# Designs tried in a protein design run: peptides against a protein of PDB entry 1EBD. Part 5

Target 1, 138 residues: chain A of PDB entry 1EBD
Amino acid sequence: KASYEGKVAAEAIAGHPSAVDYVAIPAVVFSDPECASVGYFEQQAKDEGIDVIAAKFPFAANGRALALNDTDGFLKLVVRKEDGVIIGAQIIGPNASDMIAELGLAIEAGMTAEDIALTIHAHPTLGEIAMEAAEVAL

## One batch from the design tools (peptide; made by RFdiffusion4, then SolubleMPNN)

Design b2_p19_3_s3
Fold by OpenDDE base, seed 2:
Structure b2_p19_3_s3 (fold): chain B 138 residues (1-138), chain A 19 residues (1-19)
Amino acid sequence: as target 1 above (138 residues)
Amino acid sequence: SAFEARRAAQAAAAAAAAA
Protein backbone atom coordinates (compact mmCIF):
# COMPACT_ATOMS: atom_id res chain seq x y z
CA LYS B 1 0.00 0.00 0.00
CA ALA B 2 2.48 2.65 1.11
CA SER B 3 4.90 1.91 -1.74
CA TYR B 4 2.11 2.06 -4.29
CA GLU B 5 0.84 5.33 -2.85
CA GLY B 6 4.40 6.62 -3.01
CA LYS B 7 4.56 5.77 -6.73
CA VAL B 8 1.26 7.56 -7.35
CA ALA B 9 2.54 10.60 -5.47
CA ALA B 10 5.79 10.60 -7.45
CA GLU B 11 3.86 10.39 -10.71
CA ALA B 12 1.66 13.31 -9.65
CA ILE B 13 4.73 15.39 -8.75
CA ALA B 14 6.19 14.57 -12.17
CA GLY B 15 2.99 15.91 -13.83
CA HIS B 16 1.68 12.52 -14.94
CA PRO B 17 -1.93 11.42 -14.49
CA SER B 18 -2.17 9.22 -11.44
CA ALA B 19 -4.95 7.58 -9.48
CA VAL B 20 -5.23 5.27 -6.49
CA ASP B 21 -7.82 2.51 -6.69
CA TYR B 22 -8.08 0.98 -3.23
CA VAL B 23 -10.15 -2.02 -4.38
CA ALA B 24 -7.11 -4.10 -5.35
CA ILE B 25 -4.63 -3.00 -2.65
CA PRO B 26 -3.55 -6.04 -0.63
CA ALA B 27 -3.15 -6.15 3.13
CA VAL B 28 -0.89 -8.82 4.61
CA VAL B 29 -0.05 -9.97 8.12
CA PHE B 30 2.99 -12.26 8.23
CA SER B 31 1.72 -14.32 11.13
CA ASP B 32 1.52 -18.09 11.44
CA PRO B 33 -0.76 -18.78 9.70
CA GLU B 34 -0.32 -15.82 7.36
CA CYS B 35 -3.30 -13.56 6.70
CA ALA B 36 -3.93 -11.72 3.46
CA SER B 37 -6.81 -9.71 2.08
CA VAL B 38 -7.57 -7.77 -1.08
CA GLY B 39 -10.72 -5.93 -2.13
CA TYR B 40 -14.01 -6.21 -0.32
CA PHE B 41 -14.76 -8.18 2.75
CA GLU B 42 -18.17 -9.83 2.53
CA GLN B 43 -19.73 -7.49 5.08
CA GLN B 44 -18.26 -4.39 3.40
CA ALA B 45 -19.87 -5.41 0.13
CA LYS B 46 -23.21 -6.04 1.85
CA ASP B 47 -23.03 -2.69 3.64
CA GLU B 48 -22.64 -1.03 0.23
CA GLY B 49 -25.67 -2.90 -1.09
CA ILE B 50 -23.70 -5.32 -3.28
CA ASP B 51 -25.28 -8.75 -3.51
CA VAL B 52 -22.39 -11.20 -3.11
CA ILE B 53 -21.51 -14.85 -2.85
CA ALA B 54 -18.89 -15.68 -0.23
CA ALA B 55 -17.17 -18.85 -1.41
CA LYS B 56 -14.92 -20.55 1.12
CA PHE B 57 -12.52 -23.44 0.62
CA PRO B 58 -10.33 -24.93 3.38
CA PHE B 59 -6.61 -25.69 3.16
CA ALA B 60 -7.44 -29.02 4.81
CA ALA B 61 -8.90 -30.10 1.46
CA ASN B 62 -5.84 -29.01 -0.56
CA GLY B 63 -3.37 -31.71 -1.65
CA ARG B 64 -0.27 -29.53 -1.27
CA ALA B 65 -1.34 -28.29 2.17
CA LEU B 66 -1.81 -31.91 3.25
CA ALA B 67 1.61 -32.87 1.89
CA LEU B 68 3.17 -29.96 3.80
CA ASN B 69 1.27 -30.89 6.98
CA ASP B 70 0.07 -27.27 7.08
CA THR B 71 -3.69 -27.30 6.65
CA ASP B 72 -4.88 -24.48 8.89
CA GLY B 73 -7.18 -21.88 7.43
CA PHE B 74 -9.07 -21.18 4.25
CA LEU B 75 -9.46 -19.02 1.19
CA LYS B 76 -12.61 -16.93 0.78
CA LEU B 77 -13.72 -15.28 -2.45
CA VAL B 78 -16.22 -12.45 -2.45
CA VAL B 79 -18.03 -12.61 -5.78
CA ARG B 80 -20.61 -10.17 -7.09
CA LYS B 81 -23.75 -12.15 -7.96
CA GLU B 82 -24.80 -9.88 -10.82
CA ASP B 83 -21.90 -10.77 -13.09
CA GLY B 84 -19.68 -13.22 -11.21
CA VAL B 85 -16.87 -10.66 -10.88
CA ILE B 86 -14.44 -11.24 -8.03
CA ILE B 87 -14.48 -8.14 -5.83
CA GLY B 88 -12.60 -9.43 -2.79
CA ALA B 89 -10.56 -12.25 -1.34
CA GLN B 90 -9.28 -13.27 2.07
CA ILE B 91 -6.72 -15.97 2.78
CA ILE B 92 -5.68 -17.39 6.12
CA GLY B 93 -3.11 -20.13 5.66
CA PRO B 94 0.28 -21.13 4.28
CA ASN B 95 1.76 -18.75 1.70
CA ALA B 96 -1.26 -16.41 1.90
CA SER B 97 1.04 -13.39 1.41
CA ASP B 98 2.05 -14.60 -2.06
CA MET B 99 -1.20 -16.31 -3.03
CA ILE B 100 -3.11 -13.04 -2.65
CA ALA B 101 -1.31 -11.66 -5.72
CA GLU B 102 -3.25 -13.86 -8.16
CA LEU B 103 -6.52 -12.66 -6.68
CA GLY B 104 -5.37 -9.04 -6.61
CA LEU B 105 -4.65 -9.36 -10.33
CA ALA B 106 -8.04 -10.98 -10.92
CA ILE B 107 -9.86 -8.17 -9.09
CA GLU B 108 -7.88 -5.43 -10.83
CA ALA B 109 -8.57 -6.98 -14.23
CA GLY B 110 -12.30 -7.45 -13.53
CA MET B 111 -12.10 -11.24 -13.81
CA THR B 112 -14.89 -13.59 -12.81
CA ALA B 113 -14.92 -16.65 -10.61
CA GLU B 114 -15.36 -18.60 -13.85
CA ASP B 115 -12.10 -17.18 -15.22
CA ILE B 116 -10.23 -18.56 -12.20
CA ALA B 117 -12.17 -21.85 -12.15
CA LEU B 118 -11.32 -22.48 -15.81
CA THR B 119 -7.62 -21.69 -15.32
CA ILE B 120 -5.47 -24.79 -14.91
CA HIS B 121 -3.46 -24.58 -11.71
CA ALA B 122 -0.43 -26.81 -11.25
CA HIS B 123 -1.01 -29.96 -9.20
CA PRO B 124 -0.36 -30.28 -6.36
CA THR B 125 -0.04 -26.62 -5.30
CA LEU B 126 -1.46 -24.31 -2.66
CA GLY B 127 -2.62 -22.13 -5.57
CA GLU B 128 -5.24 -24.72 -6.51
CA ILE B 129 -7.29 -23.50 -3.56
CA ALA B 130 -8.11 -20.34 -5.53
CA MET B 131 -9.51 -22.50 -8.32
CA GLU B 132 -11.46 -24.63 -5.85
CA ALA B 133 -12.97 -21.58 -4.15
CA ALA B 134 -13.85 -20.15 -7.55
CA GLU B 135 -15.69 -23.36 -8.42
CA VAL B 136 -17.64 -23.08 -5.15
CA ALA B 137 -18.71 -19.58 -6.20
CA LEU B 138 -20.29 -20.83 -9.45
CA SER A 1 -24.28 -24.26 -17.50
CA ALA A 2 -21.81 -22.56 -19.81
CA PHE A 3 -19.14 -23.35 -17.22
CA GLU A 4 -19.98 -27.05 -17.24
CA ALA A 5 -19.96 -27.12 -21.03
CA ARG A 6 -16.54 -25.44 -21.20
CA ARG A 7 -15.20 -27.70 -18.46
CA ALA A 8 -16.38 -30.76 -20.36
CA ALA A 9 -14.78 -29.47 -23.56
CA GLN A 10 -11.51 -28.84 -21.71
CA ALA A 11 -11.56 -32.34 -20.24
CA ALA A 12 -12.21 -33.86 -23.66
CA ALA A 13 -9.36 -31.87 -25.20
CA ALA A 14 -7.00 -32.90 -22.40
CA ALA A 15 -7.96 -36.56 -22.81
CA ALA A 16 -7.38 -36.35 -26.56
CA ALA A 17 -3.97 -34.75 -26.04
CA ALA A 18 -2.97 -37.44 -23.54
CA ALA A 19 -3.99 -40.33 -25.87
Scores: peptide ipSAE 0.024, ipTM 0.392, DockQ to the pose 0.017
Fold by OpenDDE base, seed 1:
Structure b2_p19_3_s3 (fold): chain B 138 residues (1-138), chain A 19 residues (1-19)
Amino acid sequence: as target 1 above (138 residues)
Amino acid sequence: SAFEARRAAQAAAAAAAAA
């Protein structure tokens, strides 16, 4: 957030039209394992009366995580049942701090779980876990 | 799906640009 707002401010000072327009702000904790979140937590969505699917996939089932011997944690997608739109994501595990960016983009763009499931992810990668979680939500 | 429609449109646009 702060870095993005700083960039927008710098562009405005430089005479370029700029606005802060975002739906979701990522949060990262650089622990071991790393933790990252963007958008709604499952309980937050439920508290607001949003009917959601919480689709969870473990790193223990991810080919790249297995190859790296770093299989702690999971990815969770929070998907609105009405239209399949991704409204939140949480990652606990390897490279969570970078992997959250894909899901931030998905939320900002109003993408569905199907959009992620039908996007080809490189094999083997940690990023495939987003596709696997998206498939769980279908 | 909307995604499939976008994907098809992208493929068609790429084919048109290559022609």
Scores: peptide ipSAE 0.029, ipTM 0.451, DockQ to the pose 0.038
Fold by OpenDDE base, seed 3:
Structure b2_p19_3_s3 (fold): chain B 138 residues (1-138), chain A 19 residues (1-19)
Amino acid sequence: as target 1 above (138 residues)
Amino acid sequence: SAFEARRAAQAAAAAAAAA
């Protein structure tokens, strides 16, 4: 948040019009396993009366995680049922701190679970877990 | 929430742009 706002300010000063128009702020805990979140948690959405799908996929089923012998945790997408729009994501597992960026982009851009599911992810990678979780939401 | 309102606006804008 603060770094992004600083960048927007610098761009404006440099003569490039820009605005702070974010909808999701990532949070990361650099533990083992790492924890990362962006947008709504499932319970937060439910508390606000949003009907959601919580699409979860475990790292234990990810080929790269298996190859690395680092299979603890999961990725969860929080998807609004009405239109399939991704409104939140949580990752507990390997490389969560970096992998959350894809999901932050998806949320900011207003993407659906289908958008991620239909995006080819390199094989085998940890990042494939986002595609796998998106497929669960379909 | 502000988040929900912004998400709704993004979805509406995307639908309008695709029309």
Scores: peptide ipSAE 0.106, ipTM 0.604, DockQ to the pose 0.067
Fold by OpenDDE base, seed 5:
Structure b2_p19_3_s3 (fold): chain B 138 residues (1-138), chain A 19 residues (1-19)
Amino acid sequence: as target 1 above (138 residues)
Amino acid sequence: SAFEARRAAQAAAAAAAAA
């Protein structure tokens, strides 16, 4: 957030038309396992009256996580039921700090769970877990 | 919702930028 706002401010000072125009800001905790979040938590969505699906997929079922012997945690997508739009995501597990970027992009772009489910992810990768969680939401 | 309001604002901004 601060880095992005600083960039927008610098562009504005330079006379370039720019605005802060974001939907989701990632948050990361570099613990072991790592924790990352972007957009809505499930309860936040419910508190705002948004009907959501919380689609969860465990790293224990991810081929790359198994190969790395690092299978703790999960990825959760918060998906609006009305239209399938992803409005939030949480990751607890290996490489969560970097993996959250895909989901931040998806939320900013207004993508659906179907959009991620139909995106080819390399096999085997940790990133496949996003696709798997998206499939759970369908 | 707050989410929908932000998405509507982004859509309006994108439309204005594309005009």
Scores: peptide ipSAE 0.022, ipTM 0.449, DockQ to the pose 0.153

Design b2_p19_3_s4
Fold by OpenDDE base, seed 4:
Structure b2_p19_3_s4 (fold): chain B 138 residues (1-138), chain A 19 residues (1-19)
Amino acid sequence: as target 1 above (138 residues)
Amino acid sequence: AEFAARRAAQAAAAAAAAA
């Protein structure tokens, strides 16, 4: 947030058209395992009356995580049931701090779980877990 | 808009392949 707002301000001062326009702000804890979140938690969505699908996929089922012997945790997508739009994501596990960026992009762009499920992810990667979780949401 | 258009084209192609 702060860095993004600073860039927008700098661009505006430099005479470039720029505005702060964001839907979600990522939060990261650099613990072991790492924790990352963007957008709604499942319970937050429910508390606001949003009908959601919570799609969870474990790192223990991810080929790259297995190869790294680092299989703790999971990825969770929070998907609005009405239209399949991703409104939140949580990652606990290896490289969560970087992997959350894909899901932040997906939320900001108004993408659906199907959009991620139909995006080819490199094999084997930790990032495939986003695709796997998206497939669970279908 | 461009992404959505490409996605729609992909979905149409997939549907055609499944027919």
Scores: peptide ipSAE 0.026, ipTM 0.411, DockQ to the pose 0.025
Fold by OpenDDE base, seed 5:
Structure b2_p19_3_s4 (fold): chain B 138 residues (1-138), chain A 19 residues (1-19)
Amino acid sequence: as target 1 above (138 residues)
Amino acid sequence: AEFAARRAAQAAAAAAAAA
């Protein structure tokens, strides 16, 4: 947030038309395992009356996580049932701090679980878990 | 939805090019 707002401010000072426009701000905790979140938590969406699918996929089922012997945790997508739009994501596990960026992009762009599910992810990678969780949401 | 629409357009173009 602060870095993005600083960039917008610098552009505005330089006389370029610019505005702060963001939907999802990532939050990261560099614990072991790492924790990352962007957009809605499942309960937050429910509290706002949004009908959601919480699609969860474990790192224990991810080929790269298995190869790294680092299989703790999961990825969760919060998907609006009405249109399949991803409105939130949480990751607890290896490289969560970097992996959340894909999902932040997806949320900012208004992408659906289908958009992620139909995106080819390199095999085997940790990032492939996003595709797997998206498939669960379908 | 917009991304899905663009994806569908790309798929249609690829199918047309392969024919």
Scores: peptide ipSAE 0.026, ipTM 0.388, DockQ to the pose 0.030
Fold by OpenDDE base, seed 3:
Structure b2_p19_3_s4 (fold): chain B 138 residues (1-138), chain A 19 residues (1-19)
Amino acid sequence: as target 1 above (138 residues)
Amino acid sequence: AEFAARRAAQAAAAAAAAA
């Protein structure tokens, strides 16, 4: 947030048209396992009256996590039922702090679970867990 | 155009939730 707002301010001072337009701000805890979140939590969406699917996939079922012997945790997508749009994501597990960026991009772009599910992810990678969770939401 | 339309819908929903 602060870095992005600083960039917008610098562009405005330089005489370039720019606006603050963001939907989601990531939060990261560098624990073991790492925790990352962007957009809505499932309960937050429900409290606002949004009907959601909470699509969860465990790292214990991810080929790269198994190869690394680091299988604790999961990825969760919060998907709006009406149109399949991703409105939030949470990751607890290996490399969560970096992997949250893909999901931040997806939320900012208004992507659906189908958009992620139909995106080819390299195999075996930790990142393909996003595709697996998106498939759960379909 | 598809992603842009969904992005606009997301931005509108976020603005409504923040109001």
Scores: peptide ipSAE 0.022, ipTM 0.467, DockQ to the pose 0.054
Fold by OpenDDE base, seed 1:
Structure b2_p19_3_s4 (fold): chain B 138 residues (1-138), chain A 19 residues (1-19)
Amino acid sequence: as target 1 above (138 residues)
Amino acid sequence: AEFAARRAAQAAAAAAAAA
């Protein structure tokens, strides 16, 4: 957020039309394991009356995580049932701080779980866990 | 919506090519 707002401000000062327009602000904790979140938590969506699917996939089932011997945690997608749109994501595990960016993009673009499930992810990668979680949501 | 439309078009093209 702050870095993005700084860029927008610099562009505005330089005479370029720019605005702060975002929906999904990522939050990261650089712990071991790392924690990252963007958009709604499952309970937040429920509290607002949004009917959601919480699709969870563990790093213990991810081929790259196994190869790295770093399998703690999971990815969770929060998917709106009405239209399959991803409205939130949480990651606890290896490289969560970087992996959250894909899901931030997906939320900002209004993508569905199907959009991620039908996107080819490189094998073996940690990023495949997003695809696996998306498949759970279908 | 635009991404979904592109994806649908790609899927339709792939299905047509596989038929």
Scores: peptide ipSAE 0.025, ipTM 0.456, DockQ to the pose 0.026

Design b2_p19_4_s1
Fold by OpenDDE base, seed 1:
Structure b2_p19_4_s1 (fold): chain B 138 residues (1-138), chain A 19 residues (1-19)
Amino acid sequence: as target 1 above (138 residues)
Amino acid sequence: SAEERAAKRAAAAAAAAAE
């Protein structure tokens, strides 16, 4: 948020038309395991009357996490049932602080779980867990 | 299509604006 707002301000000062246009603000805790979140939590969506699928996939089933011997935690996608649009994501596990960026991009772009499920992720990577969680939502 | 993606983005933004 603050860094993005700083860029918008710098662009405006430089005479470039720029506006604050963001939907999802990531939150990160650099613990062990790392925690990251963007968009809705499942309960927040439910409290607002949004019908959601909470698709969860564990790092214990991710090939890269197994190879790293770092398999604690999971990725969760919060997917709106009406249209399959991703409205939130939570990651607890290895590299969560960086991996949340893909999901922030997906939310900002209005992507669906299908869009992620059909995106080729490199094998073996931690990032494949986003694809696996997206497949759970289908 | 680009139009469909723009509509999906707008729908996602409308949901997220309630946060």
Scores: peptide ipSAE 0.031, ipTM 0.583, DockQ to the pose 0.050
Fold by OpenDDE base, seed 4:
Structure b2_p19_4_s1 (fold): chain B 138 residues (1-138), chain A 19 residues (1-19)
Amino acid sequence: as target 1 above (138 residues)
Amino acid sequence: SAEERAAKRAAAAAAAAAE
């Protein structure tokens, strides 16, 4: 947030059109396991009357997580049922702090679960779990 | 299309702005 707002301010001062129009701000806790979130939690969406699919995939089913012997946690996508747009994501597990950036991009771009499911992820990787969770949402 | 993505983004932003 602060760094992004600083860039927008610098661009405006430089005479370039710029606006603060972010949809999602990532939140990260560098615990063990790491926790990361962007956009809506499932309950927040429900409390606002948004009909959602909560698609969850465990790291225990991820080939890279198994190879690393670090299989605690999961990825959760919060997908709006009306149009399949991803409106939130949570990751608890290995490399969650970096992996949340893909989902932040997806939310900011208005991508659907199908857009992620149809994106080839390298095998085996931790990031592949985003594709797996997106497939669950279909 | 880029226009379709922009429309999806606008719809998502409108939903998120309720927070």
Scores: peptide ipSAE 0.031, ipTM 0.569, DockQ to the pose 0.051
Fold by OpenDDE base, seed 2:
Structure b2_p19_4_s1 (fold): chain B 138 residues (1-138), chain A 19 residues (1-19)
Amino acid sequence: as target 1 above (138 residues)
Amino acid sequence: SAEERAAKRAAAAAAAAAE
């Protein structure tokens, strides 16, 4: 967030038109477990009148998380029902701070849960949890 | 620009809704 806002400010000072898109700005807390979020929370989407699916998948069901003995937490996708577009994601668990980048890209590009579900993720990886959560949203 | 990206996202969403 701060680095992105700093870039927008620098562009404005340089006399270039610039805007801030808050939807695709990630928020990360480097706790144990890590917490990451991008886009809408489920309740935020509902409060704005967006009909959503909240698809949740636990790290306890992820093969890499099991192999690492680090299975606390989950990934949640917030998917708009009308078109299947991913509008938010939350991750609590191992590598959440890096894994949120895939979902930030998906949201910024207007990708669907189907787009992620049909993307082959390497096995076994923590990243597979995004694919598994996307399959839950279908 | 961020506005151009937001417009592309909106266009992608509209395309997905039309499928």
Scores: peptide ipSAE 0.031, ipTM 0.564, DockQ to the pose 0.047
Fold by OpenDDE base, seed 5:
Structure b2_p19_4_s1 (fold): chain B 138 residues (1-138), chain A 19 residues (1-19)
Amino acid sequence: as target 1 above (138 residues)
Amino acid sequence: SAEERAAKRAAAAAAAAAE
């Protein structure tokens, strides 16, 4: 957020027409386990009357997390049922602070759960959990 | 098709940005 707003401000000061235009702002807590979020929480979507699927996949089922002996937590996708568009994501677990960037990109680009599910993720990786959660949403 | 998906994404992104 702040870095992006700073860029927009710098462009405006330079006399370029620029606006703050973003759909997804990531939030990260560098705890152990790490917590990251972008877009809607499931309850926020419901409170706004959006019909959603909350697709959850645990790190305990991720091959890389198992190999690292760091299997606490999960990834959750909040998917709009009408069109399958990802409108939110939450990660609690290993590397959540970096992994949220893929999902921020997906939300900002208006991608669907199918788009993520059909994206080849390297095996075994922590990032593969995004694909697994997307498959749950289908 | 990839083109159809790209068009759907563009439409969905525009809708999301309007929310």
Scores: peptide ipSAE 0.025, ipTM 0.522, DockQ to the pose 0.055

Design b2_p19_4_s3
Fold by OpenDDE base, seed 4:
Structure b2_p19_4_s3 (fold): chain B 138 residues (1-138), chain A 19 residues (1-19)
Amino acid sequence: as target 1 above (138 residues)
Amino acid sequence: SAEERAAKRAAAEAAAAAA
């Protein structure tokens, strides 16, 4: 957040149009397993009256995670039922700190679970779990 | 397919419950 705000300020000072957007600010905890979040938590969405699908996929079912013997945790997508738009994501597990960026992009761009599900992810990768969770949301 | 997605959901839920 602070880094992003600083970049926006620098761009504005340089004469480039820029605005701070807080829609998809990621939060990361570099624990073991790593934790990352962007956008709405399921309960936050519910508290605001948003009808959501919480699509959860475990790393224990991910081929790369199995190959790495690092299968703790899961990826959760928070998907608005009305239109299938991804409004939040949480990752607990391997490479969560980096993997959250894809979902931050998806949320910022207003993408749907279908958009992610139809995006080919390399096999086998940890990132493939985003596609799997998106398919669960369909 | 929708059936395949339903099966994946069920498998994911089972895997999550067994973890």
Scores: peptide ipSAE 0.018, ipTM 0.468, DockQ to the pose 0.013
Fold by OpenDDE base, seed 3:
Structure b2_p19_4_s3 (fold): chain B 138 residues (1-138), chain A 19 residues (1-19)
Amino acid sequence: as target 1 above (138 residues)
Amino acid sequence: SAEERAAKRAAAEAAAAAA
């Protein structure tokens, strides 16, 4: 965020058109397991009157996590029921700090759970958990 | 299919409960 805003400011100072246009700001805690979040938490969406599906998939069911013997935690997608648009995501588990970027991109682009579910993820990878959670939301 | 997705959801919930 700060880097992006800095670029916008530099362009404005130089007299070029620029705009700040972002929706999702990731938050990461580098604990063990790592925690990452972007967009709405389930309860935040509910408090704002958004009807959501909270689709959860555990790392214990992910082939790469099993191979790494690092299966604590889960990925959760917060999906708006009306149109299937992803509005939030939380990851607790291995590589959460890096994996949150895919979901940040999805939210910024206004993608649906179907978009993620139909995106081929390499097997076996930790990243497959995003696809699996997206399929749960369908 | 819808049936496959429903089965996957149930499996994910069961795995999460067992974890």
Scores: peptide ipSAE 0.014, ipTM 0.418, DockQ to the pose 0.013
Fold by OpenDDE base, seed 5:
Structure b2_p19_4_s3 (fold): chain B 138 residues (1-138), chain A 19 residues (1-19)
Amino acid sequence: as target 1 above (138 residues)
Amino acid sequence: SAEERAAKRAAAEAAAAAA
């Protein structure tokens, strides 16, 4: 956020007025395990009257996580039921701080769970967990 | 299929419970 706003400010100073335009700001805690979030939490969506599917997939079921002996946590997708659009994601587990970027992109682009589920992820990778959670949402 | 997705969800829940 701060870096993005800094870019907008620099562009404005350079005579190219720009506005901050973002849908989802990622939040990361570099703990062990790492925690990352972008967009809506399930309860936040419900509190706003959005009917959602919360699709959760554990790292304990991810082949790469098993191979790394780092299987704590999960990925959760918050998917709007009416159109399947991903509106939030939370990751607790290995490489969460980097993995949240795919889901941030998906949310910003208005992608659906189907879009992620149909995206081929390399095997075995931690990133497959996003695809797995997306399939759970379908 | 819907059946495969339901099975996958059940498996994910079971795996999460066992973790």
Scores: peptide ipSAE 0.020, ipTM 0.471, DockQ to the pose 0.013
Fold by OpenDDE base, seed 2:
Structure b2_p19_4_s3 (fold): chain B 138 residues (1-138), chain A 19 residues (1-19)
Amino acid sequence: as target 1 above (138 residues)
Amino acid sequence: SAEERAAKRAAAEAAAAAA
């Protein structure tokens, strides 16, 4: 956020039209395990009257996490039921701080759980957990 | 279309099974 806003400001100073246009701001805590979030939490969506599916997949079921002996936590997708659009994601686990970027992109682009589920992820990777969680949401 | 999505899903499942 801060870096992006700084870039927008620099472009404005340079005389280029620029605006801050984003929906999802990632939040990361570099703890052990790492925590990352972008967009809506499940309860936030419900409090706003959005009918959602919360699709959760554990790192304990991820082949790369098993290979790394680092299987604590999970990925959760918050998916709007009406159209399948991903509106939030939370990751607690290995590499959460980097993995949240894919989900941030998905939210900003208005992608659906189907879009992620139909995207081939390299095997074995931690990133596959996003695909697995997306499949749960279908 | 729904048919196109179904075909894409089937292809993705086949690819996932081979991965």
Scores: peptide ipSAE 0.015, ipTM 0.396, DockQ to the pose 0.019

Design b2_p19_6_s1 (from b2_p19_6, 7 letters changed)
Fold by OpenDDE base, seed 5:
Structure b2_p19_6_s1 (fold): chain B 138 residues (1-138), chain A 19 residues (1-19)
Amino acid sequence: as target 1 above (138 residues)
Amino acid sequence: AAAAAAAEAKRAARRRRVE
């Protein structure tokens, strides 16, 4: 957030048309395991009257997490049922702090669970868990 | 050329979901 706002401000000062136009702000806690979130939590969406699918996939089922012996936690997608648009994501597990960036991009771009499910992820990677969670939402 | 057209079609479809 602050670094991005600083970049927009620098561009505006330089005489370039620029505005702060973001939908989703990532939040990260560098604990063990790491925690990351972007957009809606499932309960927040429900409290606002949004009908959602909460698609969850565990790191214990991820081939890279198994190979690293770091299998605690999960990825959760919060998907709007009406159109399949991803409106939130949470990660608890290995490399959550970096992995949240893909999901932040997906939310900011108005992508669907299908958009992620149909994206080829490298095998074996931790990032495949986003694809697996997206498949659960279909 | 075909890959670029497919990418643009996907972007156009995504924009229609956000509008």
Scores: peptide ipSAE 0.028, ipTM 0.508, DockQ to the pose 0.098
Fold by OpenDDE base, seed 4:
Structure b2_p19_6_s1 (fold): chain B 138 residues (1-138), chain A 19 residues (1-19)
Amino acid sequence: as target 1 above (138 residues)
Amino acid sequence: AAAAAAAEAKRAARRRRVE
């Protein structure tokens, strides 16, 4: 956000039209465990009248998280029920700050839970948790 | 060629969902 706002300000000062509207701006807290979010929270979507699936998968079930002995937290996908489009994601756990970028890309591209579920993730990785959560949303 | 066509079909399908 701040880096993007700085770029938009620089472009505006330079007299260039800055007209890239991002659908999803990530928010990250570098705590232990890390917290990351992009797009809608489940309750925000509900408050706006969006019918959603909240697909949650725990790091305790992720092979890489187990191998790292860092299994606290989960990934949550917020999926619009009408069409399976991913409209939000939350990650609490190892590498959440970097892992949120995949889900930010998915939201910006209008991807579905199926698009993530049908993407091969490397094994074993923390990133597989996105695929597992997407499979829960199907 | 087949992999490229499949990738483009997926991209086209995603674009249609956000239009």
Scores: peptide ipSAE 0.031, ipTM 0.554, DockQ to the pose 0.085
Fold by OpenDDE base, seed 3:
Formats: C-alpha cells, sequence, structure tokens
Structure b2_p19_6_s1 (fold): chain B 138 residues (1-138), chain A 19 residues (1-19)
C-alpha cells in the first residue's frame, strides 16, 4: 500500500494520468504464522451483495509444508460464483508474504479459479496450494 | 506464433469477464 501510494503520487506529479486504480493491493503481517491478504474478504463480498465461493485448502494437506514440518494455516480463495473470477485471497501459513503475489496477479488480471487450476505448479512446493484451492472452487 | 495467439486469446477472454 504505502510504496504503491508513493509511486502513484510520483506518476501524478510527472503528469501521467494516475488512473491506475489497482484492484488488488496486498496486505501482509509478518507474524508466525505469516498472514497475507489481497482483494475481498468473503464477508466484504457478501456485504456488497456478491455471491461468492470461499475455497479453502489447508497447509496440512500440502506436501512441501509436511516436508518442512510447517503445516499451520490455510489458503482461501474468494471466487465470484457467477463467472468464477477470483476477487480475493487470504493466506495464513508458511511463506504467505511471498505467495500472495501470485494471487494478486491473478486478481489484477481478472483470472478465474480455472486459470489457476490449469496452471502447472512445481511439485512439491508451498505455492502448489494455490492450485489446490482453485480446484476446490470448481 | 500459435503460442502467442493462444496467450492473447486468453488475455482477451479475461478482459471480457471484468468489463
Amino acid sequence: as target 1 above (138 residues)
Amino acid sequence: AAAAAAAEAKRAARRRRVE
């Protein structure tokens, strides 16, 4: 947020139209476990009258998290039910602060859960949990 | 050429879902 707001301010001062309303601004808390979020929370979407699927997958079912003995938490996708578009994501768990970037890209690009589910992730990785959560949303 | 066309078709399909 703050770094992006600084860039938008610099672009506005440079006479570029600052009309990049980013849909997806990540928020991170470097706790143990880490917490990351981008786009809508499930309740925020519901409060705006958006019908959503909240697809949740636990790190306890991720092969890399098991191998690291770091299995606390989950990934959640917030998917618009009408068209399968990803409108939010939350991660609580290992490497959440870095893993949120893939989901931020997916939201900003208007991708669907199917777009992530059909993307090959390396095995075994923590990032593979995004694919698993996307499959839950199908 | 085919891979580039497929990528552009996907991007165009994504844009139409968020317009």
Scores: peptide ipSAE 0.029, ipTM 0.546, DockQ to the pose 0.130
Fold by OpenDDE base, seed 1:
Structure b2_p19_6_s1 (fold): chain B 138 residues (1-138), chain A 19 residues (1-19)
Amino acid sequence: as target 1 above (138 residues)
Amino acid sequence: AAAAAAAEAKRAARRRRVE
């Protein structure tokens, strides 16, 4: 957030058309395991009256996480039921701080769970967990 | 050509969900 706001401010001061207009700002805690979030939490969406699917997939079922012996946690997608649009994501687990960027991109682009489920992820990778969670939401 | 058109159609469909 702050670093990107600083970039936009510098561009605006330089007379370039630039604005901070983002739907999804990531939040990261560099704990062990890492925690990352972008967009809505499931309860926040429910409190706003959005009917959601909370699609959860555990790192214990991810081939790369197993190979790394780092299987704690999960990925959760918060998917709007009406149209399958991803409105939030949470990751607790290995590489959560970097993996949240794919989900931030998906939210900013107005992607659906189907858009992620139909995207080929390399095998075996931690990133496959986003595809697996998206398949749970279908 | 067909793959590029399919990708563009998907991008356009995603944009319509954000508008």
Scores: peptide ipSAE 0.032, ipTM 0.530, DockQ to the pose 0.093

